# Peptides against a protein of PDB entry 6JX3, part 74

Target 1, 85 residues: chain A of PDB entry 6JX3
Amino acid sequence: AEFRLRPEISVAQTDYGMVLLDGRSGEYWQLNDTAALIVQRLLDGHSPADVAQFLTSEYEVERTDAERDIAALVTSLKENGMALP

## One batch from the design tools (peptide; made by RFdiffusion4, then SolubleMPNN)

Design b2_p26_4_s4 (from b2_p26_4, 9 letters changed)
Fold by OpenDDE base, seed 2:
Structure b2_p26_4_s4 (fold): chain B 85 residues (1-85), chain A 26 residues (1-26)
Amino acid sequence: as target 1 above (85 residues)
Amino acid sequence: MSVSTPSGLASITRLTDPEVIAQARA
């Protein structure tokens, strides 16, 4: 399914990395570089499979780890109110 | 609070540092 941020979520780039801001709750979440990469690619329209391939090809990441972690990150973003279900 | 993926390659951290928050708001 399509990955999308909730409408109240905005993205900011900081010296400390990508930050997601919830305009309603006032919560701020910082993404590490890999999380930011995953989110950016998903938002750009790449599939989770595309992102997994990217991680395996551009970085020394096992495919199984990539797939599982992408799924886990997406779930976390949904559960923490940042991404649409 | 930090949430990490199973293999640890990706993480999200709830921010409480006012300096980082200020940057995000700018």
Scores: peptide ipSAE 0.654, ipTM 0.897, DockQ to the pose 0.843
Fold by OpenDDE base, seed 1:
Structure b2_p26_4_s4 (fold): chain B 85 residues (1-85), chain A 26 residues (1-26)
Amino acid sequence: as target 1 above (85 residues)
Amino acid sequence: MSVSTPSGLASITRLTDPEVIAQARA
């Protein structure tokens, strides 16, 4: 399924990294660098498998760990109202 | 509040720091 942010979510780049702003709740969430990279690639149309390959290539991360972390992050973004189900 | 992935590689943190919030709003 296509990864998309909810329409009320805005993306901001700060000195401290990527921040997601919820225009309805007024909540702000900061992504660490790896989370931001994952989100950016997913939004660009890369599949979770593509992102996992990217992480294993760019970082010393096992494929299984990369896939698990991507799935967990996506779940968190959906549960916290930032990404569409 | 912070949520981390199983390996700890990725995380999201609810922002309360007014300095970071100000930058995000700009």
Scores: peptide ipSAE 0.653, ipTM 0.898, DockQ to the pose 0.838
Fold by OpenDDE base, seed 5:
Structure b2_p26_4_s4 (fold): chain B 85 residues (1-85), chain A 26 residues (1-26)
Amino acid sequence: as target 1 above (85 residues)
Amino acid sequence: MSVSTPSGLASITRLTDPEVIAQARA
């Protein structure tokens, strides 16, 4: 399924990394570099499999870890009200 | 509040640093 942010969520690029802004709650969430990379590629239309391949090839991340962590991150973003279900 | 993936590869952290927040709003 296509990964999309909720309409009230805005993306900001800061010197400290990618930040998600919730326009309704007023909360801000900072993503670490790996989380930002995953989110950016998913938003660009890449599949979780694409992202896993990218992580294994570019950052020497274990495939199993990449797949599991991508899934976990997506779940967290949905559960915390940042991504659409 | 911080949420990390099982391997610790990726994380999201609720932002409280006013300097970072200010930059995000600019």
Scores: peptide ipSAE 0.654, ipTM 0.900, DockQ to the pose 0.821
Fold by OpenDDE base, seed 3:
Structure b2_p26_4_s4 (fold): chain B 85 residues (1-85), chain A 26 residues (1-26)
Amino acid sequence: as target 1 above (85 residues)
Amino acid sequence: MSVSTPSGLASITRLTDPEVIAQARA
């Protein structure tokens, strides 16, 4: 249940936002601001529900949309080899 | 390639911009 990046993934902060680097493949992925926020909170130990609540309280986002998008982002990070299953 | 969530709230994009890549490597 704990969200974790794969060991070969490193995080970089750039002028253009958060970037994830796969040290083995050499591939780079840029996160938009909301994706970065979600990933940061998950890495800090917040649950997807916590993150959804945060998004709804800080931004004009519906809870259902927030939860679905968080789940989709996590799935994408796993499928693209950045997060552990 | 870019992957966006259903509502478009969040996205991840594979980077090819050499300037952004250079910053990430620093």
Scores: peptide ipSAE 0.663, ipTM 0.908, DockQ to the pose 0.828

Design b2_p26_5_s1 (from b2_p26_5, 14 letters changed)
Fold by OpenDDE base, seed 3:
Structure b2_p26_5_s1 (fold): chain B 85 residues (1-85), chain A 26 residues (1-26)
Amino acid sequence: as target 1 above (85 residues)
Amino acid sequence: GKAKPSKAEGEVVLSTKRVQIVKLGE
């Protein structure tokens, strides 16, 4: 399924990393570099499998670790109201 | 250049070895 942010969520780039802002509630979250990279690639239309391959190739991450991190991130974004289910 | 903080201040909503999300405000 396509990864999408909720319509009320905006993306901002800061010197301290990616920030997601909920324009309705005022809540905002900061993502570290790896999380931001995953989100960027997913929003660009890459699949979780594509992202896992990218992490293993470019950042020397074990495949199982990459898959776990991606799954955990996507789940968290959905559960915390940033991404559509 | 862009800063590379190891951990942001705020409520940690996700933290793995490589991935972190921190809620900064409500």
Scores: peptide ipSAE 0.634, ipTM 0.895, DockQ to the pose 0.517
Fold by OpenDDE base, seed 5:
Structure b2_p26_5_s1 (fold): chain B 85 residues (1-85), chain A 26 residues (1-26)
Amino acid sequence: as target 1 above (85 residues)
Amino acid sequence: GKAKPSKAEGEVVLSTKRVQIVKLGE
């Protein structure tokens, strides 16, 4: 249940936002601000439910939209080899 | 609410209304 990045993935902060780098393949991905915020909170130990509540309260995002975006993001990170299953 | 950010150059891996991941290089 705990969200974790794969060991070969590094996090970098750039002027254009958060970047995830695969040290083995050389692939790298840029996350937009909302995606970065979700990842940061998950890595800090917050649950998806915590993050959904945070988005609804701080950014006035509809709860269903928040839950959908978080689930889609986590799934994508796992499927694309950035996060552990 | 937050302004919608512009997409980075590259392959779009994920795109919802407010969440985006773009593959920049390989």
Scores: peptide ipSAE 0.634, ipTM 0.894, DockQ to the pose 0.741
Fold by OpenDDE base, seed 1:
Structure b2_p26_5_s1 (fold): chain B 85 residues (1-85), chain A 26 residues (1-26)
Amino acid sequence: as target 1 above (85 residues)
Amino acid sequence: GKAKPSKAEGEVVLSTKRVQIVKLGE
């Protein structure tokens, strides 16, 4: 399934990392560098499997760890109203 | 593996070994 942010969510790049802003509520969240990288790849059209492969090959992360972190991130983004279900 | 960065100020929404999301405001 395609990964997309909710239409009210905008992305801002800051010196302290990626920030997601909810234009309706005013809520905002900061992502650390690894989270931001995963989100960027997903928004570019890569699948979670693609991202896991990327992390294992480029950052020497264990495949199982990469898959778990990606799944946790996607779930959190959806549950907290940043990403579409 | 990549070292875990220091947490930002705010409510920690997600924190794994490598991934972190912090809610900064509402």
Scores: peptide ipSAE 0.637, ipTM 0.897, DockQ to the pose 0.721
Fold by OpenDDE base, seed 2:
Structure b2_p26_5_s1 (fold): chain B 85 residues (1-85), chain A 26 residues (1-26)
Amino acid sequence: as target 1 above (85 residues)
Amino acid sequence: GKAKPSKAEGEVVLSTKRVQIVKLGE
């Protein structure tokens, strides 16, 4: 399935990294660099598998670790109301 | 090895070895 943020969620780039803002509630979350990178690539249309390959090749992350982190991130974004299920 | 990123202030929503999400406000 295509990864998408909820309509009320906006992406902001700050001096401290990517922030996701809920325009309705005012809640906002800061993503660290790796999380931001994953989200950016997913939003660009890359699959989780693509992102995993990217992390393994560009950042020397083990494939299993990359897959775990991507899955955890996506799950968290969905569960916390940032991404569409 | 690569240094572990510093944690942002706020509620930690997710934290793995490489990925972190912190809720900063509500």
Scores: peptide ipSAE 0.638, ipTM 0.897, DockQ to the pose 0.660

Design b2_p26_5_s2 (from b2_p26_5, 14 letters changed)
Fold by OpenDDE base, seed 5:
Structure b2_p26_5_s2 (fold): chain B 85 residues (1-85), chain A 26 residues (1-26)
Amino acid sequence: as target 1 above (85 residues)
Amino acid sequence: GKPKPSKAEGEVVLETRFVQIVRLGR
């Protein structure tokens, strides 16, 4: 399924990395570089499998670890109200 | 060689081997 952020979520690029802001609750979160890269590629329409392959090619990350961490990230973004179900 | 992933600063919401989400505030 297509990965999308909730309408109330804004993306900001800072010196410390990607920040997601909930305009309704006022909560805001910072993503580390790898998380930000995953989110960017998912928003661009790449599948989690595509992103996992990309991570293994660009970083010192094993495929199984990439798949698990991508899944955990997506789940967390949905559960914390940043991404649509 | 390939680079290793980085980490962020703040209250950790999610931390895996390579991924981190940190809550900065409300």
Scores: peptide ipSAE 0.602, ipTM 0.874, DockQ to the pose 0.612
Fold by OpenDDE base, seed 1:
Structure b2_p26_5_s2 (fold): chain B 85 residues (1-85), chain A 26 residues (1-26)
Amino acid sequence: as target 1 above (85 residues)
Amino acid sequence: GKPKPSKAEGEVVLETRFVQIVRLGR
């Protein structure tokens, strides 16, 4: 399934990292660099498996850890109203 | 070697070994 942000969510790149802003509620969240990279690649159409492979090649991350944390991130983004189910 | 993943600061919404989401406010 395609990963997408909710329509009310906007993305800002700041000196502190990626920020997601809910234009309706006014809530906003900051992602660390790794989370931001994952979101960027998912939005570009890469699968979680693709992203896991990418992380293991670019960062000191084991494949199983990458897969687990990507899944946790996606779940959190959906549960907190940033990404579409 | 390959770089180590980073962290952020704020009210933690999610924190794993490599990913972090913090709520900055309303």
Scores: peptide ipSAE 0.598, ipTM 0.873, DockQ to the pose 0.615
Fold by OpenDDE base, seed 3:
Structure b2_p26_5_s2 (fold): chain B 85 residues (1-85), chain A 26 residues (1-26)
Amino acid sequence: as target 1 above (85 residues)
Amino acid sequence: GKPKPSKAEGEVVLETRFVQIVRLGR
């Protein structure tokens, strides 16, 4: 249940935001600020519920929307080969 | 008030109301 990136994925911070790089395929992705914040907190060991509460506190985001988008992000990261299942 | 979440530009992999992932290249 712990959120982890795949071992071939590295994280870089750029002027345009967080970038994830696949060292094997050469693919790289940019996350918007909210997505980056979610990933950072999940990697730090916070639960999706913790992150949802954080988003509602720091941003103009409703709890239900936060929960939905966190779930969608995690699913996408796994399906696109950035995060472990 | 509280800030609104940001958006990003590129080839969209995921886009919801508040989160985006864009593929920059290979």
Scores: peptide ipSAE 0.601, ipTM 0.874, DockQ to the pose 0.620
Fold by OpenDDE base, seed 4:
Structure b2_p26_5_s2 (fold): chain B 85 residues (1-85), chain A 26 residues (1-26)
Amino acid sequence: as target 1 above (85 residues)
Amino acid sequence: GKPKPSKAEGEVVLETRFVQIVRLGR
């Protein structure tokens, strides 16, 4: 299934990393570099499996760890109102 | 070698080994 942000969520690129802003509530979150890369690639249409492979290629991250953390991130984004279910 | 993933600062919403989300406020 396609990964999408909720329509009220906008993305800002800052010197301190990716920020997601809820335009309705004013709440905003900052993602660390790895989380930002995951979100960027998912939004570009890559699958979680694609992203896991990317992380293992670009960073000192094992495949199992990448898969686990991608899943945790996606779950968190959905549960905290940033991504569509 | 490959770089290690980075972290951020703030009210932690999620923190795993490699990913972190912090709520900065309103």
Scores: peptide ipSAE 0.604, ipTM 0.875, DockQ to the pose 0.624

Design b2_p26_5_s3 (from b2_p26_5, 11 letters changed)
Fold by OpenDDE base, seed 4:
Structure b2_p26_5_s3 (fold): chain B 85 residues (1-85), chain A 26 residues (1-26)
Amino acid sequence: as target 1 above (85 residues)
Amino acid sequence: GKAQPSRAEGEVVLSTDRVQIVRLGR
């Protein structure tokens, strides 16, 4: 399934990392480097499997751990109102 | 060696060994 942010969510790149801003509520969230990398690649159209492979190459991460982190992140983004279900 | 993930401060929404989302405010 395609990963998409909710229409009210804007992405900002800051000196401290990626920030997601809810233009309706004013809430904003900062993603750490790994989370930002995952979101960037998903938004670029890469599959979770693609992202997992990328993480294992970029970071010292086992494939299974990468897959679990991606799943946890996507779930959190959806449940906390940043990504479309 | 490979790169290591980083962290930030604030209200933690999600935290795994490598991934963190922090709500900074509203």
Scores: peptide ipSAE 0.656, ipTM 0.905, DockQ to the pose 0.670
Fold by OpenDDE base, seed 3:
Structure b2_p26_5_s3 (fold): chain B 85 residues (1-85), chain A 26 residues (1-26)
Amino acid sequence: as target 1 above (85 residues)
Amino acid sequence: GKAQPSRAEGEVVLSTDRVQIVRLGR
């Protein structure tokens, strides 16, 4: 299934990184650069496998580590109310 | 050889060696 943010979540780019804002609760979160990159690529329609390949080729990350990081990030975004299940 | 991932201050929601989410406020 496609990765999607919840409708109430807005994305902002700041000098310190990507920020996600919940327009209903007022909560906001900052993603570090690697997390932001993953989210950007997923939102652009790339699969987790595509993103893992990208990280291995561009950032010298082991494939298994990339896959674990992506899975952990996606799970966290869903469980903490930023992404749709 | 590889870049150091950036980190931020706040309540840590997720943290691995490479990815981090912090809740900055409400």
Scores: peptide ipSAE 0.655, ipTM 0.904, DockQ to the pose 0.724
Fold by OpenDDE base, seed 5:
Structure b2_p26_5_s3 (fold): chain B 85 residues (1-85), chain A 26 residues (1-26)
Amino acid sequence: as target 1 above (85 residues)
Amino acid sequence: GKAQPSRAEGEVVLSTDRVQIVRLGR
């Protein structure tokens, strides 16, 4: 399924990394570089499998670790109100 | 291996070896 942020979430690129801002609640979160990379690729239409392959090739991450990190990130974004289910 | 990713100040929402989300505030 398509990965999408909730409509109230804005993305800002800062010198310290990607920030997500909830325009309704005022909450804001910072993603570290690896998290930001995953989100960017998912938003660009790459599948989780594509992203896992990318991490294994570009960052020497084990495939199973990449898959776990991607799944944990997506779940967290959905559960914390940043991404649509 | 490659260096560990940077971490930010704030309340940690998610943390793995490679991925972190921190809530900076309200």
Scores: peptide ipSAE 0.655, ipTM 0.904, DockQ to the pose 0.707
Fold by OpenDDE base, seed 1:
Order: C-alpha cells, then structure tokens, then sequence
Structure b2_p26_5_s3 (fold): chain B 85 residues (1-85), chain A 26 residues (1-26)
C-alpha cells in the first residue's frame, strides 16, 4: 500500500532537517537528512525497493543495509503515530 | 557522500547507522 503520513501530521522543512508536527497532540519530531530523504521519496510514490536502489546508487551503502534502514524507519513512523499503518 | 545520523537534542525515537528520528518536544 501507499506510504502516507497521518492526516494530523504536517511536514516542515527547516535548516536542521525535516520536522513532522502532530497538529492534535503538539508532538514534533526531527528526521535526519537520510531519514527525510527516504520519507520524501516514499511520499512521492517510490517503493521501498526504489528507495533502496536510490540509496545504493547515491551513497556507499549496501543494498541489505538500505533495506534494513528503510524498514526500521517505516516501522518507527507507524508505531510512533506519524505514518498510517 | 555517506548517509549518517545527525545530532539533535531530544528523545531518540529511532537511531540506526544512517537514519535518526528525535522527538523534540510537545
């Protein structure tokens, strides 16, 4: 299924990276550059496999490491109330 | 370049070798 943020989550681009804001609870999270890049590509409709390939092409990252990081990130975003399950 | 976590103040929600999420506050 399509990766989506929860409707109450807003995205802010800052000099320090992507910030996600929960408009209901007031919680906000900062993503580092790599996490932000992954989220951006997923939101643009790229599959996790696409993103993994992108990371391996643009960075010196092994495919398996990229896949693991993407999976961990997606899981965390869902579990912590930022992304829809 | 090489993907790596950044440094941010707050509660670390996730930290791998390359990705990091930090809860900054409420």
Amino acid sequence: as target 1 above (85 residues)
Amino acid sequence: GKAQPSRAEGEVVLSTDRVQIVRLGR
Scores: peptide ipSAE 0.659, ipTM 0.905, DockQ to the pose 0.858

Design b2_p26_5_s4 (from b2_p26_5, 14 letters changed)
Fold by OpenDDE base, seed 5:
Structure b2_p26_5_s4 (fold): chain B 85 residues (1-85), chain A 26 residues (1-26)
Amino acid sequence: as target 1 above (85 residues)
Amino acid sequence: GKPEPSKAEGEVVLETRFVQIVRLGE
């Protein structure tokens, strides 16, 4: 259940936020601050449950909303070829 | 109080209540 990016994906920090670049296709995506925070914590080894708890403590986010959005983000990253399944 | 999450600029490919992914190219 370890969250990992695909090897062809690189991460860049910009003035506008975290950017993920697919070196194979050339596609690249920008994450908003909350998405970036989620990805960073998942990459650091925190579970989705850990991240949900963190979001509820730091932002005006309810636990149920946090859990749903984390799941949606992880799914999107996998479906778009950014994260390993 | 706690701050609200921010949003990014560009073509949105995923948008939930608090999370957003924006396509910048391709």
Scores: peptide ipSAE 0.536, ipTM 0.840, DockQ to the pose 0.586
Fold by OpenDDE base, seed 2:
Structure b2_p26_5_s4 (fold): chain B 85 residues (1-85), chain A 26 residues (1-26)
Amino acid sequence: as target 1 above (85 residues)
Amino acid sequence: GKPEPSKAEGEVVLETRFVQIVRLGE
């Protein structure tokens, strides 16, 4: 399934990195560099498998760790109302 | 070598080995 943010969520780039803002609640979350990269690539249409491969190539990250962390991130974004189910 | 993933400061919502989300406000 395609990864998508909820319509009330906006993406902003700040001095501290990528921030997701909920326009309804006013909550906002900062992503670390790796989380931001994952979200960007998923929004661009890359699969989690694509992203995992990319992370192992660009960062000191093992494939298994990349896959697990991508899954955890996606789950968290959905649970916290940032991404659509 | 390859760079290591970064971490951030704030109220942690999610923290794995390489991924972090922090809440900055409500």
Scores: peptide ipSAE 0.549, ipTM 0.846, DockQ to the pose 0.635
Fold by OpenDDE base, seed 4:
Structure b2_p26_5_s4 (fold): chain B 85 residues (1-85), chain A 26 residues (1-26)
Amino acid sequence: as target 1 above (85 residues)
Amino acid sequence: GKPEPSKAEGEVVLETRFVQIVRLGE
């Protein structure tokens, strides 16, 4: 399934990290580096499995932990109105 | 060795072992 942000959500790269801005409500969120990498890879068309493999290769993260956190992030982004279902 | 993932500072919306989302404002 394709991961996509809601059309009202803008991505900004700041000195503090990736920020997602809701252009309608004005609400905005900052992602830590790992969350930002996950979102970037998903938006680039990589699957969650691809991202999990990437995280295990680049960081001291076990596959199971990577998969869990990717799933949690995706769920949160969808539930909080940042990503499309 | 591989680096450990970083965390952000602020009012946390989501926090797992390696992932964090912080709401900065409304």
Scores: peptide ipSAE 0.547, ipTM 0.846, DockQ to the pose 0.603
Fold by OpenDDE base, seed 1:
Structure b2_p26_5_s4 (fold): chain B 85 residues (1-85), chain A 26 residues (1-26)
Amino acid sequence: as target 1 above (85 residues)
Amino acid sequence: GKPEPSKAEGEVVLETRFVQIVRLGE
């Protein structure tokens, strides 16, 4: 069960941060730095647990908060048509 | 100390303490 973007979604790195673009609908979204980092790590094959550990080491974030927000992000990306279920 | 996660501006799709997604257009 790997995290994957939908095939119609492309990633752009901009001065404002990571942008996800739906090539079919034309919708596009910007992720804040932390969200972008989470997505990047998940796409690289790290587990949510790995990412949570990483966040606690790099940012002023508690493990439980990191895990919760990672889960919320993944859910949102799936619900908004950016990530595969 | 370690830095605090950043936030962005726009039409918010998701906002938690540390993560944010904003819709930029359709």
Scores: peptide ipSAE 0.549, ipTM 0.848, DockQ to the pose 0.634

Design b2_p26_6_s1 (from b2_p26_6, 9 letters changed)
Fold by OpenDDE base, seed 2:
Structure b2_p26_6_s1 (fold): chain B 85 residues (1-85), chain A 26 residues (1-26)
Amino acid sequence: as target 1 above (85 residues)
Amino acid sequence: MITREIVDGKLVIHTGPRTSITLLGR
């Protein structure tokens, strides 16, 4: 399924990187560099498989590890109110 | 593996060895 942020979530770029802001609650989460890269590519329409391939090429990550990391990040973003289920 | 810790008073969720999200405030 397509990765999407919840409607109340906005993306902000700060001096420290990507931040996801909940416009209703005021809660905001900062993503580290690799997490931000993953989220940006997903938002750009790349599949998790595409992103995994990208990570394998750029970060010397095994494909299965990349896929697991992406899945874990997506799960966390959903569970913490940032991404749609 | 997903793990959680508090760093400098902020919740950090590690979603892999190279990925994390940090609750900065609310």
Scores: peptide ipSAE 0.751, ipTM 0.947, DockQ to the pose 0.952
Fold by OpenDDE base, seed 3:
Structure b2_p26_6_s1 (fold): chain B 85 residues (1-85), chain A 26 residues (1-26)
Amino acid sequence: as target 1 above (85 residues)
Amino acid sequence: MITREIVDGKLVIHTGPRTSITLLGR
């Protein structure tokens, strides 16, 4: 399934990383650098598999670990109201 | 592995060894 942010979520780039703002609730979440990289690539249309391959090449991460980390991040973004299910 | 932690009064969700999201405010 395609990764998409909820329509009320906006993205801001800050000195401390990517921030996702919920325009309805006022909640805003900061992503750390690697989380932001993953989200940006997903939003750019890369698949989780593409992102996992990217992480294995840029960081010393096993493919299976990268895939698990991406899945966990996506799950958390959905559960915390930032991404569509 | 997903873990939750309060750091400097803010909720931090660790979604892996290298990834986290932090609730800055509401």
Scores: peptide ipSAE 0.748, ipTM 0.947, DockQ to the pose 0.975
Fold by OpenDDE base, seed 4:
Structure b2_p26_6_s1 (fold): chain B 85 residues (1-85), chain A 26 residues (1-26)
Amino acid sequence: as target 1 above (85 residues)
Amino acid sequence: MITREIVDGKLVIHTGPRTSITLLGR
C-alpha cells in the first residue's frame, strides 16, 4: 500500500526533529528520530519492506519487530490525521 | 504495543520501543 500524507499536512524540519503540521486544525506533531527516519524513507518511495530491511541493518532489530514497529507507526499516523488511509 | 503517555504536559504516543510521536500543540 502507498504511504501518503494528507493534503493539509506539511512537513517541517526543526531542531527537535521532523514536525508534521495540520494546516486546517493547527495541530502539530513531533516525530522522534527513528519515526522520522521511517517516514522520510516511506515518503521517498521506499516500501515498508525496504524500511524494515533498513532498520534490521542500522539498528540490529529483528525483521518481524521492524515490520511491527513500522505498521504501528503508520497506523498511528493515519489514526491521528496525518496520513491517508 | 502502542502506548500513550503524558510527558512534560504533552501527549506522547509510543508506537514501538524506538518510535514515538508527540503532540506539541493544537
Scores: peptide ipSAE 0.749, ipTM 0.947, DockQ to the pose 0.934
Fold by OpenDDE base, seed 1:
Structure b2_p26_6_s1 (fold): chain B 85 residues (1-85), chain A 26 residues (1-26)
Amino acid sequence: as target 1 above (85 residues)
Amino acid sequence: MITREIVDGKLVIHTGPRTSITLLGR
């Protein structure tokens, strides 16, 4: 399934990075630069595999490590109320 | 691996060596 934010989540682009705001609870989270890059690409419709390939071209990281890190980020965004299951 | 720490009073969740999310407030 496609990566999607929960409907109550809004995105703000700030000088400090991407911020995800829950309009219901008032919680807001800041993503660091690489996390924001991953999330943006996923939201743009790229698959996790696409994003992993992208990361391997930008960073000295193994493909499998990139995929694992993306999966961990997605899991955390789901668990912390930002992304849909 | 996912790890959690408090940095400057804020919860930081590290989801890899290059990726983190920080709870700024609620």
Scores: peptide ipSAE 0.746, ipTM 0.947, DockQ to the pose 0.952

